Peptides against a protein of PDB entry 1Y0J. Designs and how they scored, part 2

Target 1, 39 residues: chain A of PDB entry 1Y0J
Amino acid sequence: EARECVNCGATATPLWRRDRTGHYLCNACGLYHKMNGQN

## One batch from the design tools (peptide; made by RFdiffusion4, then SolubleMPNN)

Design b1_p8_4_s1
Fold by OpenDDE base, seed 2:
Structure b1_p8_4_s1 (fold): chain B 39 residues (1-39), chain A 8 residues (1-8)
Amino acid sequence: as target 1 above (39 residues)
Amino acid sequence: RVPVPPVP
């Protein structure tokens, strides 16, 4: 099993985040999504 | 999508 960021495909991050619909995002992509509303 | 992988 492995978790991956639905935006960039990364499998490792210092902090996993999730978008409003529950998809997993790495820290960097999650912050971008939160600030801009979309990736 | 924006392919920006994290850097630990």
Scores: peptide ipSAE 0.065, ipTM 0.591, DockQ to the pose 0.358
Fold by OpenDDE base, seed 3:
Structure b1_p8_4_s1 (fold): chain B 39 residues (1-39), chain A 8 residues (1-8)
Amino acid sequence: as target 1 above (39 residues)
Amino acid sequence: RVPVPPVP
């Protein structure tokens, strides 16, 4: 039930981000996707 | 999506 990053499964992060379709990403994955388009 | 964490 806890929120988790749809990319890596992390359940804790300094800042929750969201991709263009609204899925939650941890800060690290969100930044990675933003810079590279995808993992 | 693919469950791969960001890597340097």
Scores: peptide ipSAE 0.060, ipTM 0.576, DockQ to the pose 0.532
Fold by OpenDDE base, seed 4:
Structure b1_p8_4_s1 (fold): chain B 39 residues (1-39), chain A 8 residues (1-8)
Amino acid sequence: as target 1 above (39 residues)
Amino acid sequence: RVPVPPVP
């Protein structure tokens, strides 16, 4: 088992983020979601 | 899914 970004599949990131439903996102994808409202 | 941004 290993944490994985639900958007891009990354398994490592400088900062793990989470979407509004609690799913893990890497920093880059999390910032994208934050700026655009969602995926 | 959203586009994967370029890695720095």
Scores: peptide ipSAE 0.057, ipTM 0.583, DockQ to the pose 0.379
Fold by OpenDDE base, seed 1:
Structure b1_p8_4_s1 (fold): chain B 39 residues (1-39), chain A 8 residues (1-8)
Amino acid sequence: as target 1 above (39 residues)
Amino acid sequence: RVPVPPVP
């Protein structure tokens, strides 16, 4: 299986981030969450 | 899910 962003489904990113429960987010979604105070 | 931000 390949890792994918739980928010947008991307399978490739310069940097994998994680939400509060440890699920993977691509860099873009992770930064978006960080900027907007989301998971 | 939140809005999908721009991706490179």
Scores: peptide ipSAE 0.064, ipTM 0.595, DockQ to the pose 0.461

Design b1_p8_4_s2 (from b1_p8_4 with V2R)
Fold by OpenDDE base, seed 5:
Structure b1_p8_4_s2 (fold): chain B 39 residues (1-39), chain A 8 residues (1-8)
Amino acid sequence: as target 1 above (39 residues)
Amino acid sequence: RRPVPPVP
């Protein structure tokens, strides 16, 4: 029932991010994707 | 945990 990161499955993060299509990423995965030009 | 690309 909890929100989860579509990349790593984490259910808690200091900051929720979203990819270009609106899917939720944890802060760490969002930064990884941003730096690597993904999602 | 460490950030990794999405798995297929």
Scores: peptide ipSAE 0.088, ipTM 0.614, DockQ to the pose 0.277
Fold by OpenDDE base, seed 3:
Structure b1_p8_4_s2 (fold): chain B 39 residues (1-39), chain A 8 residues (1-8)
Amino acid sequence: as target 1 above (39 residues)
Amino acid sequence: RRPVPPVP
């Protein structure tokens, strides 16, 4: 199965990011986490 | 983009 954003389930993104514990996030969710410190 | 807990 394809990689999925652990926050929104997206399987495609311009840039894969990772949260503080190493889980994959799509670009949008990763930036949201970065800006807010949470999902 | 919904706020849901990240999966372990």
Scores: peptide ipSAE 0.087, ipTM 0.613, DockQ to the pose 0.258
Fold by OpenDDE base, seed 4:
Structure b1_p8_4_s2 (fold): chain B 39 residues (1-39), chain A 8 residues (1-8)
Amino acid sequence: as target 1 above (39 residues)
Amino acid sequence: RRPVPPVP
């Protein structure tokens, strides 16, 4: 299966990010998590 | 969880 953002389910992003526990986030969700600590 | 689409 394709990689997907664990927050929003997006399967494509300009930049894959990861949260502190290694889960993949799209760029937008990753930035949100970075700014807010968690979602 | 907050749905946020990827920025183009």
Scores: peptide ipSAE 0.090, ipTM 0.625, DockQ to the pose 0.376
Fold by OpenDDE base, seed 1:
Formats: C-alpha cells, sequence, structure tokens
Structure b1_p8_4_s2 (fold): chain B 39 residues (1-39), chain A 8 residues (1-8)
C-alpha cells in the first residue's frame, strides 16, 4: 500500500501535505489547493 | 482524479 496524492495520484513528492480534511496531497497539489481554495 | 496544477 503506497501513499498517493488524492488529487493527482502521485506516489512521490518532495513534501507531503494534507487538505483541510486530512487527505494527503503532493506538494504541488497542496499548494494549488492552498492558493485557489478548491480544486 | 481532479484537475492537476501546472508542474512547478
Amino acid sequence: as target 1 above (39 residues)
Amino acid sequence: RRPVPPVP
């Protein structure tokens, strides 16, 4: 069982982030959500 | 999967 970004499916990232509900996001998707509020 | 942001 590999951790994956719930947005893009990436399994590797320089930094794992989490959304407001605790789901894992890769760094890029996490920053996108942070900047835009939604995706 | 949801839309993916541009690659940094």
Scores: peptide ipSAE 0.096, ipTM 0.633, DockQ to the pose 0.601

Design b1_p8_5_s1 (from b1_p8_5, 3 letters changed)
Fold by OpenDDE base, seed 1:
Structure b1_p8_5_s1 (fold): chain B 39 residues (1-39), chain A 8 residues (1-8)
Amino acid sequence: as target 1 above (39 residues)
Amino acid sequence: PKYGKPTF
């Protein structure tokens, strides 16, 4: 299966990021996560 | 979403 952002489900992004536990996030969600932390 | 509202 294709990689997807664990936050928004996007399957394509200019830059894949990873959260502190290693889950893949799209660029936008990764930046949001970095600034706002976990919920 | 897991980490909150995305920016887009």
Scores: peptide ipSAE 0.329, ipTM 0.804, DockQ to the pose 0.439
Fold by OpenDDE base, seed 4:
Structure b1_p8_5_s1 (fold): chain B 39 residues (1-39), chain A 8 residues (1-8)
Amino acid sequence: as target 1 above (39 residues)
Amino acid sequence: PKYGKPTF
């Protein structure tokens, strides 16, 4: 199966990001995660 | 979601 954002499940994004443990996040979730450091 | 609601 295709790559998915571990937060929202999106399978497409202008820019894939990764959390601090290496899990893939879509651009929006990655930015949100970065801004809200915790969790 | 893993880290809470996204921005969209």
Scores: peptide ipSAE 0.325, ipTM 0.803, DockQ to the pose 0.467
Fold by OpenDDE base, seed 5:
Structure b1_p8_5_s1 (fold): chain B 39 residues (1-39), chain A 8 residues (1-8)
Amino acid sequence: as target 1 above (39 residues)
Amino acid sequence: PKYGKPTF
């Protein structure tokens, strides 16, 4: 298995991020989520 | 953003 960004499905990122409920996000999606909130 | 709005 491999880790995936729950938003975009990316499997590689310079920095894995997590939301407050533990979802893994790639760096880009995590930054967007932090700035704009959950959809 | 590169991948658009969050979907979760």
Scores: peptide ipSAE 0.320, ipTM 0.798, DockQ to the pose 0.242
Fold by OpenDDE base, seed 3:
Structure b1_p8_5_s1 (fold): chain B 39 residues (1-39), chain A 8 residues (1-8)
Amino acid sequence: as target 1 above (39 residues)
Amino acid sequence: PKYGKPTF
């Protein structure tokens, strides 16, 4: 199986993060989401 | 993107 960032589609990252509902985000998208929230 | 485009 393969993991993918639900925001940008990246399949590799230095650190996998998760949003508040459990979706996987790459490190960059996770930090962006934390700072700005959902659209 | 679901949450907006981050800076890479």
Scores: peptide ipSAE 0.327, ipTM 0.801, DockQ to the pose 0.413

Design b1_p8_5_s2 (from b1_p8_5, 4 letters changed)
Fold by OpenDDE base, seed 2:
Structure b1_p8_5_s2 (fold): chain B 39 residues (1-39), chain A 8 residues (1-8)
Amino acid sequence: as target 1 above (39 residues)
Amino acid sequence: PITGRPTF
């Protein structure tokens, strides 16, 4: 199995992030989420 | 999902 960004489905990223409830996000989606809110 | 953020 492979990790996926819950927002965009990416399977590769320079840095895996997590949202407030522990869902995995790629770096870009994680930064966007941090700035703008809900996934 | 995050509204307005494009997929790659």
Scores: peptide ipSAE 0.204, ipTM 0.763, DockQ to the pose 0.239; fails the geometry check
Fold by OpenDDE base, seed 1:
Structure b1_p8_5_s2 (fold): chain B 39 residues (1-39), chain A 8 residues (1-8)
Amino acid sequence: as target 1 above (39 residues)
Amino acid sequence: PITGRPTF
């Protein structure tokens, strides 16, 4: 099992986040998503 | 993907 950021494809991040629907996002994309909306 | 966010 290897997790991947649904936005940028990163497989490693200092902190995994999730969007409102539960998709995994790396830390950077998760923060961006929070401010910019839908993936 | 979110428009505007750089991808790697």
Scores: peptide ipSAE 0.206, ipTM 0.769, DockQ to the pose 0.275
Fold by OpenDDE base, seed 5:
Structure b1_p8_5_s2 (fold): chain B 39 residues (1-39), chain A 8 residues (1-8)
Amino acid sequence: as target 1 above (39 residues)
Amino acid sequence: PITGRPTF
C-alpha cells in the first residue's frame, strides 16, 4: 500500500518523517512541524 | 493528527 502525509496528503517524499505520536509526515511538513514545535 | 503547514 501507499503511505501518505497526514498533513498534506502527499504520497511521495525524499524523506518520511514522523511526529511525536508516530503519524507520518512528508519531509516538508515534518520540517514545518519541527520548526513550529509540533514534531 | 497534527496538521498545520498551509498547502497552496
Scores: peptide ipSAE 0.207, ipTM 0.767, DockQ to the pose 0.374
Fold by OpenDDE base, seed 4:
Structure b1_p8_5_s2 (fold): chain B 39 residues (1-39), chain A 8 residues (1-8)
Amino acid sequence: as target 1 above (39 residues)
Amino acid sequence: PITGRPTF
């Protein structure tokens, strides 16, 4: 299987991030999540 | 999903 951003579905990103509960987010979604506090 | 952020 391949990793996928739980928000946008991207399968490639310059930096994988994770939300508070450990779900993978691409860099862009992770930054948005961090700034807005939710996914 | 994050409300307000469009998907790619």
Scores: peptide ipSAE 0.203, ipTM 0.760, DockQ to the pose 0.265; fails the geometry check

Design b1_p8_5_s3 (from b1_p8_5, 3 letters changed)
Fold by OpenDDE base, seed 4:
Structure b1_p8_5_s3 (fold): chain B 39 residues (1-39), chain A 8 residues (1-8)
Amino acid sequence: as target 1 above (39 residues)
Amino acid sequence: PIYGKPVF
């Protein structure tokens, strides 16, 4: 097992991010989440 | 996905 983005399932990213509840997001999903909020 | 449509 490896760390996965909770949104897209990616296992590799140039920068791991975390949402406000502590879930790991890849860079792209983290930026998307930041810009668009919850959905 | 937790936040809807994934980026990829």
Scores: peptide ipSAE 0.301, ipTM 0.789, DockQ to the pose 0.425
Fold by OpenDDE base, seed 5:
Structure b1_p8_5_s3 (fold): chain B 39 residues (1-39), chain A 8 residues (1-8)
Amino acid sequence: as target 1 above (39 residues)
Amino acid sequence: PIYGKPVF
């Protein structure tokens, strides 16, 4: 299996990020999350 | 999406 961004479903990214509970986010979603907070 | 609209 391949890793997926839990927000957008992307399977490739220049940099994998993680939220506070350990979910994987692509770079873009991780930056959005950091800047705007969690939902 | 869990956190809303991604920034691309």
Scores: peptide ipSAE 0.322, ipTM 0.798, DockQ to the pose 0.452
Fold by OpenDDE base, seed 3:
Structure b1_p8_5_s3 (fold): chain B 39 residues (1-39), chain A 8 residues (1-8)
Amino acid sequence: as target 1 above (39 residues)
Amino acid sequence: PIYGKPVF
């Protein structure tokens, strides 16, 4: 089993984040989502 | 990307 960022597909990150519904995001995408919101 | 362009 391997974790993958639902936004960019990255499989490695310094810090895994999660959106409000529980989807895994890499650190960068998680910060982007937090700042800009869901499309 | 579901949340837009990733920040790299």
Scores: peptide ipSAE 0.321, ipTM 0.795, DockQ to the pose 0.432
Fold by OpenDDE base, seed 1:
Formats: structure tokens, sequence, C-alpha cells
Structure b1_p8_5_s3 (fold): chain B 39 residues (1-39), chain A 8 residues (1-8)
């Protein structure tokens, strides 16, 4: 199965990131999360 | 979104 960003659903990204609990995030969402933290 | 608005 294809990986997808848990935040925005994107299935392709220049760089896969992970949140502190291991969920996959696209590059953009990962950076956003890093800057803003969990809602 | 779990962590807020995407930056796209």
Amino acid sequence: as target 1 above (39 residues)
Amino acid sequence: PIYGKPVF
C-alpha cells in the first residue's frame, strides 16, 4: 500500500518526515508540525 | 488535519 501523510493525505513528497510518535508526514506538514506542535 | 493547516 502507498504511504500517505497523516495530516494532508499527500502520497508523494520530496522528503518524508515523522512526528514524535512515528506517524508519517510529508515534508511541508512535518515542518508545520515541528513549528506549531500538536493542536 | 491532525496537526493543523497544511503549508501548501
Scores: peptide ipSAE 0.323, ipTM 0.796, DockQ to the pose 0.393

Design b1_p8_5_s4 (from b1_p8_5, 4 letters changed)
Fold by OpenDDE base, seed 5:
Formats: structure tokens, C-alpha cells, sequence
Structure b1_p8_5_s4 (fold): chain B 39 residues (1-39), chain A 8 residues (1-8)
């Protein structure tokens, strides 16, 4: 098994991020969520 | 997606 971004499904990223409830996001999705995601 | 889709 491999970790994947819960948003886009990417399995590799320069930096894994996490949302407020601990779900893994790739760097791009994490940054997008931070800027545009609603709490 | 769980959240919005960023552009790459």
C-alpha cells in the first residue's frame, strides 16, 4: 500500500501535508486547501 | 475530490 492524497489521488509529492482532521494531502492540494478550503 | 481541485 502507498499513501495517497485524499483530494487528487497523487501518490508522490515533494511534501506531504495534512488537513485539520489528519487526512494526507499532496503539497499542491494542501496549499490549495489552506488558501481556499473552508474550515 | 474531497476539496477543490488545484491547477498544476
Amino acid sequence: as target 1 above (39 residues)
Amino acid sequence: PKYGTPTF
Scores: peptide ipSAE 0.381, ipTM 0.823, DockQ to the pose 0.429
Fold by OpenDDE base, seed 1:
Structure b1_p8_5_s4 (fold): chain B 39 residues (1-39), chain A 8 residues (1-8)
Amino acid sequence: as target 1 above (39 residues)
Amino acid sequence: PKYGTPTF
């Protein structure tokens, strides 16, 4: 099994991130999520 | 997408 970004489906990234519930995000989606997320 | 899509 290969890891996938839960947002965009990417299977490769320079840095795996995680959302607040522990789902994997690629670097770009993780940064986007951080920038646009709720407080 | 779950959270909206950044530009790539």
Scores: peptide ipSAE 0.371, ipTM 0.820, DockQ to the pose 0.392
Fold by OpenDDE base, seed 3:
Structure b1_p8_5_s4 (fold): chain B 39 residues (1-39), chain A 8 residues (1-8)
Amino acid sequence: as target 1 above (39 residues)
Amino acid sequence: PKYGTPTF
């Protein structure tokens, strides 16, 4: 069992995030996605 | 990458 960021492939992060469809993102990619997402 | 590359 190993979690992986769907954006960059990282397997470790201080905080796991998820996109709005439930995919796991590392903290950095999750913040980037949030900043660039549509409203 | 799926959503583009963030600054690391």
Scores: peptide ipSAE 0.380, ipTM 0.823, DockQ to the pose 0.446
Fold by OpenDDE base, seed 4:
Structure b1_p8_5_s4 (fold): chain B 39 residues (1-39), chain A 8 residues (1-8)
Amino acid sequence: as target 1 above (39 residues)
Amino acid sequence: PKYGTPTF
């Protein structure tokens, strides 16, 4: 299987990010999560 | 989406 953003389903991104539990996020979703997630 | 949708 190809890598996929767990949030939006994107399969390509300029920069793969991860959430705090290690799931892959595209750059945009990762930044969104970082801004809006709990600290 | 799991975390809500950013704008694209």
Scores: peptide ipSAE 0.377, ipTM 0.821, DockQ to the pose 0.413

Design b1_p8_6_s1 (from b1_p8_6, 3 letters changed)
Fold by OpenDDE base, seed 4:
Structure b1_p8_6_s1 (fold): chain B 39 residues (1-39), chain A 8 residues (1-8)
Amino acid sequence: as target 1 above (39 residues)
Amino acid sequence: RRYGRPVF
């Protein structure tokens, strides 16, 4: 039940983001993903 | 790690 960022494993973030397929990213990883595209 | 941001 505990949400984790699929990139870094963080369990807490000021703002949860989601990738295009719905996976949860912390704010920092989500912004990184947005700027760099898919990998 | 799915999206490449380095994790230290």
Scores: peptide ipSAE 0.463, ipTM 0.848, DockQ to the pose 0.383
Fold by OpenDDE base, seed 5:
Structure b1_p8_6_s1 (fold): chain B 39 residues (1-39), chain A 8 residues (1-8)
Amino acid sequence: as target 1 above (39 residues)
Amino acid sequence: RRYGRPVF
């Protein structure tokens, strides 16, 4: 299996991020989540 | 998907 962003489905990113519950987000989605603070 | 960043 390949890791993918739980928001956009990207399988490659300059930096993998994780949300508070451990789900993987690509860099862009992780930053969006951080700024907007919501699921 | 899980979060709300727009994806086109």
Scores: peptide ipSAE 0.461, ipTM 0.848, DockQ to the pose 0.448
Fold by OpenDDE base, seed 1:
Structure b1_p8_6_s1 (fold): chain B 39 residues (1-39), chain A 8 residues (1-8)
Amino acid sequence: as target 1 above (39 residues)
Amino acid sequence: RRYGRPVF
């Protein structure tokens, strides 16, 4: 039941981020989503 | 996966 990034499956990251709907993303995937997501 | 960043 370890936390996983919903994009890449990573279980460890320097900083857990969350998308607009509350799903956990690792730092890298969260930043990617921020830069490329819909507005 | 969900948000498009490539997963290698």
Scores: peptide ipSAE 0.469, ipTM 0.852, DockQ to the pose 0.375
Fold by OpenDDE base, seed 2:
Structure b1_p8_6_s1 (fold): chain B 39 residues (1-39), chain A 8 residues (1-8)
Amino acid sequence: as target 1 above (39 residues)
Amino acid sequence: RRYGRPVF
């Protein structure tokens, strides 16, 4: 089983993040989400 | 997908 970013589908990242509901985001998507919220 | 940008 492989973890995927729920936004971009990336399976590798230097740092896994989580959104407000606990879903996994890659570092880049997590930072974007933190700064801009849902889109 | 869920939140738009960025996309890889």
Scores: peptide ipSAE 0.402, ipTM 0.820, DockQ to the pose 0.412

Design b1_p8_6_s2 (from b1_p8_6, 3 letters changed)
Fold by OpenDDE base, seed 2:
Structure b1_p8_6_s2 (fold): chain B 39 residues (1-39), chain A 8 residues (1-8)
Amino acid sequence: as target 1 above (39 residues)
Amino acid sequence: PLYGPPVF
């Protein structure tokens, strides 16, 4: 199995991020979520 | 997607 971004499905990224509940996000999706998601 | 853009 391979890790996937829960937002876009990407399997490769220069930096894996995680949301507050532990879901894996690629760098781009993680940055978007951090800036635009719920606080 | 679980959240919003990007999607690529």
Scores: peptide ipSAE 0.566, ipTM 0.878, DockQ to the pose 0.412
Fold by OpenDDE base, seed 3:
Structure b1_p8_6_s2 (fold): chain B 39 residues (1-39), chain A 8 residues (1-8)
Amino acid sequence: as target 1 above (39 residues)
Amino acid sequence: PLYGPPVF
């Protein structure tokens, strides 16, 4: 029942983010993806 | 991982 970041597997984060298709990312992975993702 | 860094 625990949520996991789809990138790093973390189960706890100060802020859950989501990618463009709705997958959950921890704050750190979400920020990285946003800044470095391919266009 | 689905994407790139970070890795924890």
Scores: peptide ipSAE 0.563, ipTM 0.876, DockQ to the pose 0.411
Fold by OpenDDE base, seed 5:
Structure b1_p8_6_s2 (fold): chain B 39 residues (1-39), chain A 8 residues (1-8)
Amino acid sequence: as target 1 above (39 residues)
Amino acid sequence: PLYGPPVF
């Protein structure tokens, strides 16, 4: 079992990120969420 | 996906 980005399903990333509720996001998805997600 | 792009 490997960690997966909750958005794109990637199992590898240069930097794991987390959303405000603790879900794991790959670097790219995390940056997108940070810039475009709801406040 | 839980959120929006990227897709990959």
Scores: peptide ipSAE 0.562, ipTM 0.877, DockQ to the pose 0.412
Fold by OpenDDE base, seed 4:
Structure b1_p8_6_s2 (fold): chain B 39 residues (1-39), chain A 8 residues (1-8)
Amino acid sequence: as target 1 above (39 residues)
Amino acid sequence: PLYGPPVF
């Protein structure tokens, strides 16, 4: 098994991010979540 | 997807 972005399924990214509960997000999805998610 | 775009 390989790490996957929980949003888009990408298995490679320039920078892995994590949401508030620890789910892995690729850089793009993580930035989107950060800007548009609940506070 | 768990959240919103992007989608690759």
Scores: peptide ipSAE 0.564, ipTM 0.877, DockQ to the pose 0.405

Design b1_p8_6_s3 (from b1_p8_6 with L3Y V5P)
Fold by OpenDDE base, seed 1:
Structure b1_p8_6_s3 (fold): chain B 39 residues (1-39), chain A 8 residues (1-8)
Amino acid sequence: as target 1 above (39 residues)
Amino acid sequence: PRYGPPVF
């Protein structure tokens, strides 16, 4: 199965990111999470 | 979604 962003479900992105617990996020969702997530 | 926006 293809990798997908745990937030939006995207299966393709210019840059894969990961959240603090290692889950994959697309670039856009990862940036949003980084800026708005709780510490 | 697990987190907040954006959603595509």
Scores: peptide ipSAE 0.565, ipTM 0.877, DockQ to the pose 0.409
Fold by OpenDDE base, seed 5:
Structure b1_p8_6_s3 (fold): chain B 39 residues (1-39), chain A 8 residues (1-8)
Amino acid sequence: as target 1 above (39 residues)
Amino acid sequence: PRYGPPVF
């Protein structure tokens, strides 16, 4: 098995991020979620 | 996807 971004499915990223509930996001999706997600 | 863009 390999880690996947829960948003786009990417398996490689320069930096793994996590959302507030601990799900893994690639760098780009994590940044997008941070900027556009609910507060 | 769980959230919104981006899509790669």
Scores: peptide ipSAE 0.565, ipTM 0.876, DockQ to the pose 0.412
Fold by OpenDDE base, seed 4:
Structure b1_p8_6_s3 (fold): chain B 39 residues (1-39), chain A 8 residues (1-8)
Amino acid sequence: as target 1 above (39 residues)
Amino acid sequence: PRYGPPVF
């Protein structure tokens, strides 16, 4: 198996990000989460 | 999905 974005399931991304709880997000999902998530 | 868009 490979690393997956916990939001969209992507297995490849130019830059892996993490959410506040440490789960992996692809670049696109991570940026969206950062801009739209609750504090 | 855990969160909102995007979805690929």
Scores: peptide ipSAE 0.565, ipTM 0.877, DockQ to the pose 0.407
Fold by OpenDDE base, seed 3:
Structure b1_p8_6_s3 (fold): chain B 39 residues (1-39), chain A 8 residues (1-8)
Amino acid sequence: as target 1 above (39 residues)
Amino acid sequence: PRYGPPVF
């Protein structure tokens, strides 16, 4: 089994991040989500 | 995708 980013499906990343509900995001998707997510 | 860009 392999971890995957819930946004883009990537299975490898320099740094795994997590969204506010604990789902895994790759570094790029996590940064985008943090910067652009709606309140 | 669950959220917005990027798309890889």
Scores: peptide ipSAE 0.564, ipTM 0.876, DockQ to the pose 0.409

Design b1_p8_6_s4 (from b1_p8_6, 3 letters changed)
Fold by OpenDDE base, seed 1:
Structure b1_p8_6_s4 (fold): chain B 39 residues (1-39), chain A 8 residues (1-8)
Amino acid sequence: as target 1 above (39 residues)
Amino acid sequence: PLYGTPVF
């Protein structure tokens, strides 16, 4: 099974990030959430 | 999507 960003559905990214509950986020979504503080 | 709003 292919990994997907839980926020945007991307299946490829230079760097996989994770939210506080362990869900995978692509680099861009992870940085966005970090910058904007929610979730 | 889990958070409902994608970044792009």
Scores: peptide ipSAE 0.359, ipTM 0.817, DockQ to the pose 0.494
Fold by OpenDDE base, seed 3:
Structure b1_p8_6_s4 (fold): chain B 39 residues (1-39), chain A 8 residues (1-8)
Amino acid sequence: as target 1 above (39 residues)
Amino acid sequence: PLYGTPVF
């Protein structure tokens, strides 16, 4: 039972985010995708 | 990475 970011593989983050299909993103990756779209 | 390119 260890969650990891689907983008960068990080296993710890101050805030877990989720993409549009429910995959977990770390805070940094989630914010990046939010600001830039898919990339 | 799921999105093809990593953020970092």
Scores: peptide ipSAE 0.354, ipTM 0.814, DockQ to the pose 0.439
Fold by OpenDDE base, seed 5:
Structure b1_p8_6_s4 (fold): chain B 39 residues (1-39), chain A 8 residues (1-8)
Amino acid sequence: as target 1 above (39 residues)
Amino acid sequence: PLYGTPVF
């Protein structure tokens, strides 16, 4: 099984990120949530 | 999605 971004469902990204509780985010979603105080 | 606001 492939890893999925918990926000957008993407299965591929140049860089996997994680939120404070360890959920995986793609690079774009991770940066977005960081920017908006949601990661 | 886990979060309510999508990137796009």
Scores: peptide ipSAE 0.356, ipTM 0.814, DockQ to the pose 0.517
Fold by OpenDDE base, seed 4:
Structure b1_p8_6_s4 (fold): chain B 39 residues (1-39), chain A 8 residues (1-8)
Amino acid sequence: as target 1 above (39 residues)
Amino acid sequence: PLYGTPVF
């Protein structure tokens, strides 16, 4: 098995991030959500 | 994807 970004499915990233509910996001998707997600 | 707008 491999860890996957829940948004784009990437299995490799320079930095794994997590959303507010603990789902793993790649660096790019995590930054996107940080900037565009609802507060 | 979990979210409605995937990013690549």
Scores: peptide ipSAE 0.348, ipTM 0.812, DockQ to the pose 0.437

Design b1_p8_7_s1 (from b1_p8_7 with R2K N3T)
Fold by OpenDDE base, seed 5:
Structure b1_p8_7_s1 (fold): chain B 39 residues (1-39), chain A 8 residues (1-8)
Amino acid sequence: as target 1 above (39 residues)
Amino acid sequence: PKTGPPVF
C-alpha cells in the first residue's frame, strides 16, 4: 500500500500535492507543474 | 514533463 508520484514515481515526499485532475505529485513535481503549467 | 523536475 503505497502512493506514487504520477510524474516521477517517488513513493515518499515531505508534502503530497495534486494536479488539476486530482493525481498525486510529490512536492518537487508539484512545484514544477505549478510553475510551468505542465510537468 | 516527466523529464523536467529532478528525481531523487
Scores: peptide ipSAE 0.101, ipTM 0.647, DockQ to the pose 0.221; fails the geometry check
Fold by OpenDDE base, seed 4:
Structure b1_p8_7_s1 (fold): chain B 39 residues (1-39), chain A 8 residues (1-8)
Amino acid sequence: as target 1 above (39 residues)
Amino acid sequence: PKTGPPVF
């Protein structure tokens, strides 16, 4: 049971983020979501 | 989108 980024599947990241509905995103995917509103 | 950027 390892946490995964719901976008890219990464299991490790310097900073876990969440999308608007609470799903976990790695730092890179989270920043992309933040900047673009979605991914 | 889930399959969209970024690509690693």
Scores: peptide ipSAE 0.129, ipTM 0.680, DockQ to the pose 0.386; fails the geometry check
Fold by OpenDDE base, seed 2:
Structure b1_p8_7_s1 (fold): chain B 39 residues (1-39), chain A 8 residues (1-8)
Amino acid sequence: as target 1 above (39 residues)
Amino acid sequence: PKTGPPVF
């Protein structure tokens, strides 16, 4: 379990998310992505 | 994130 947010580099988050291409995002970055439609 | 959004 060597997971890292592809945007900010976070290695821990209360909730891992993923973008539409399957890349891991931390909760905060994932919410931004969802809100703005930007990878 | 790979194509534009700001880093948090």
Scores: peptide ipSAE 0.100, ipTM 0.599, DockQ to the pose 0.283; fails the geometry check
Fold by OpenDDE base, seed 1:
Structure b1_p8_7_s1 (fold): chain B 39 residues (1-39), chain A 8 residues (1-8)
Amino acid sequence: as target 1 above (39 residues)
Amino acid sequence: PKTGPPVF
């Protein structure tokens, strides 16, 4: 049971983030989502 | 990211 970023598939990141529906995003994808407002 | 374009 390994966590994966729902956007890029990364399994390791300095900081796990979550989208508005609770899906896990790596730090980079989470920041992108925050900045661009894209799911 | 599930419905939009991929970041990477």
Scores: peptide ipSAE 0.073, ipTM 0.570, DockQ to the pose 0.293; fails the geometry check

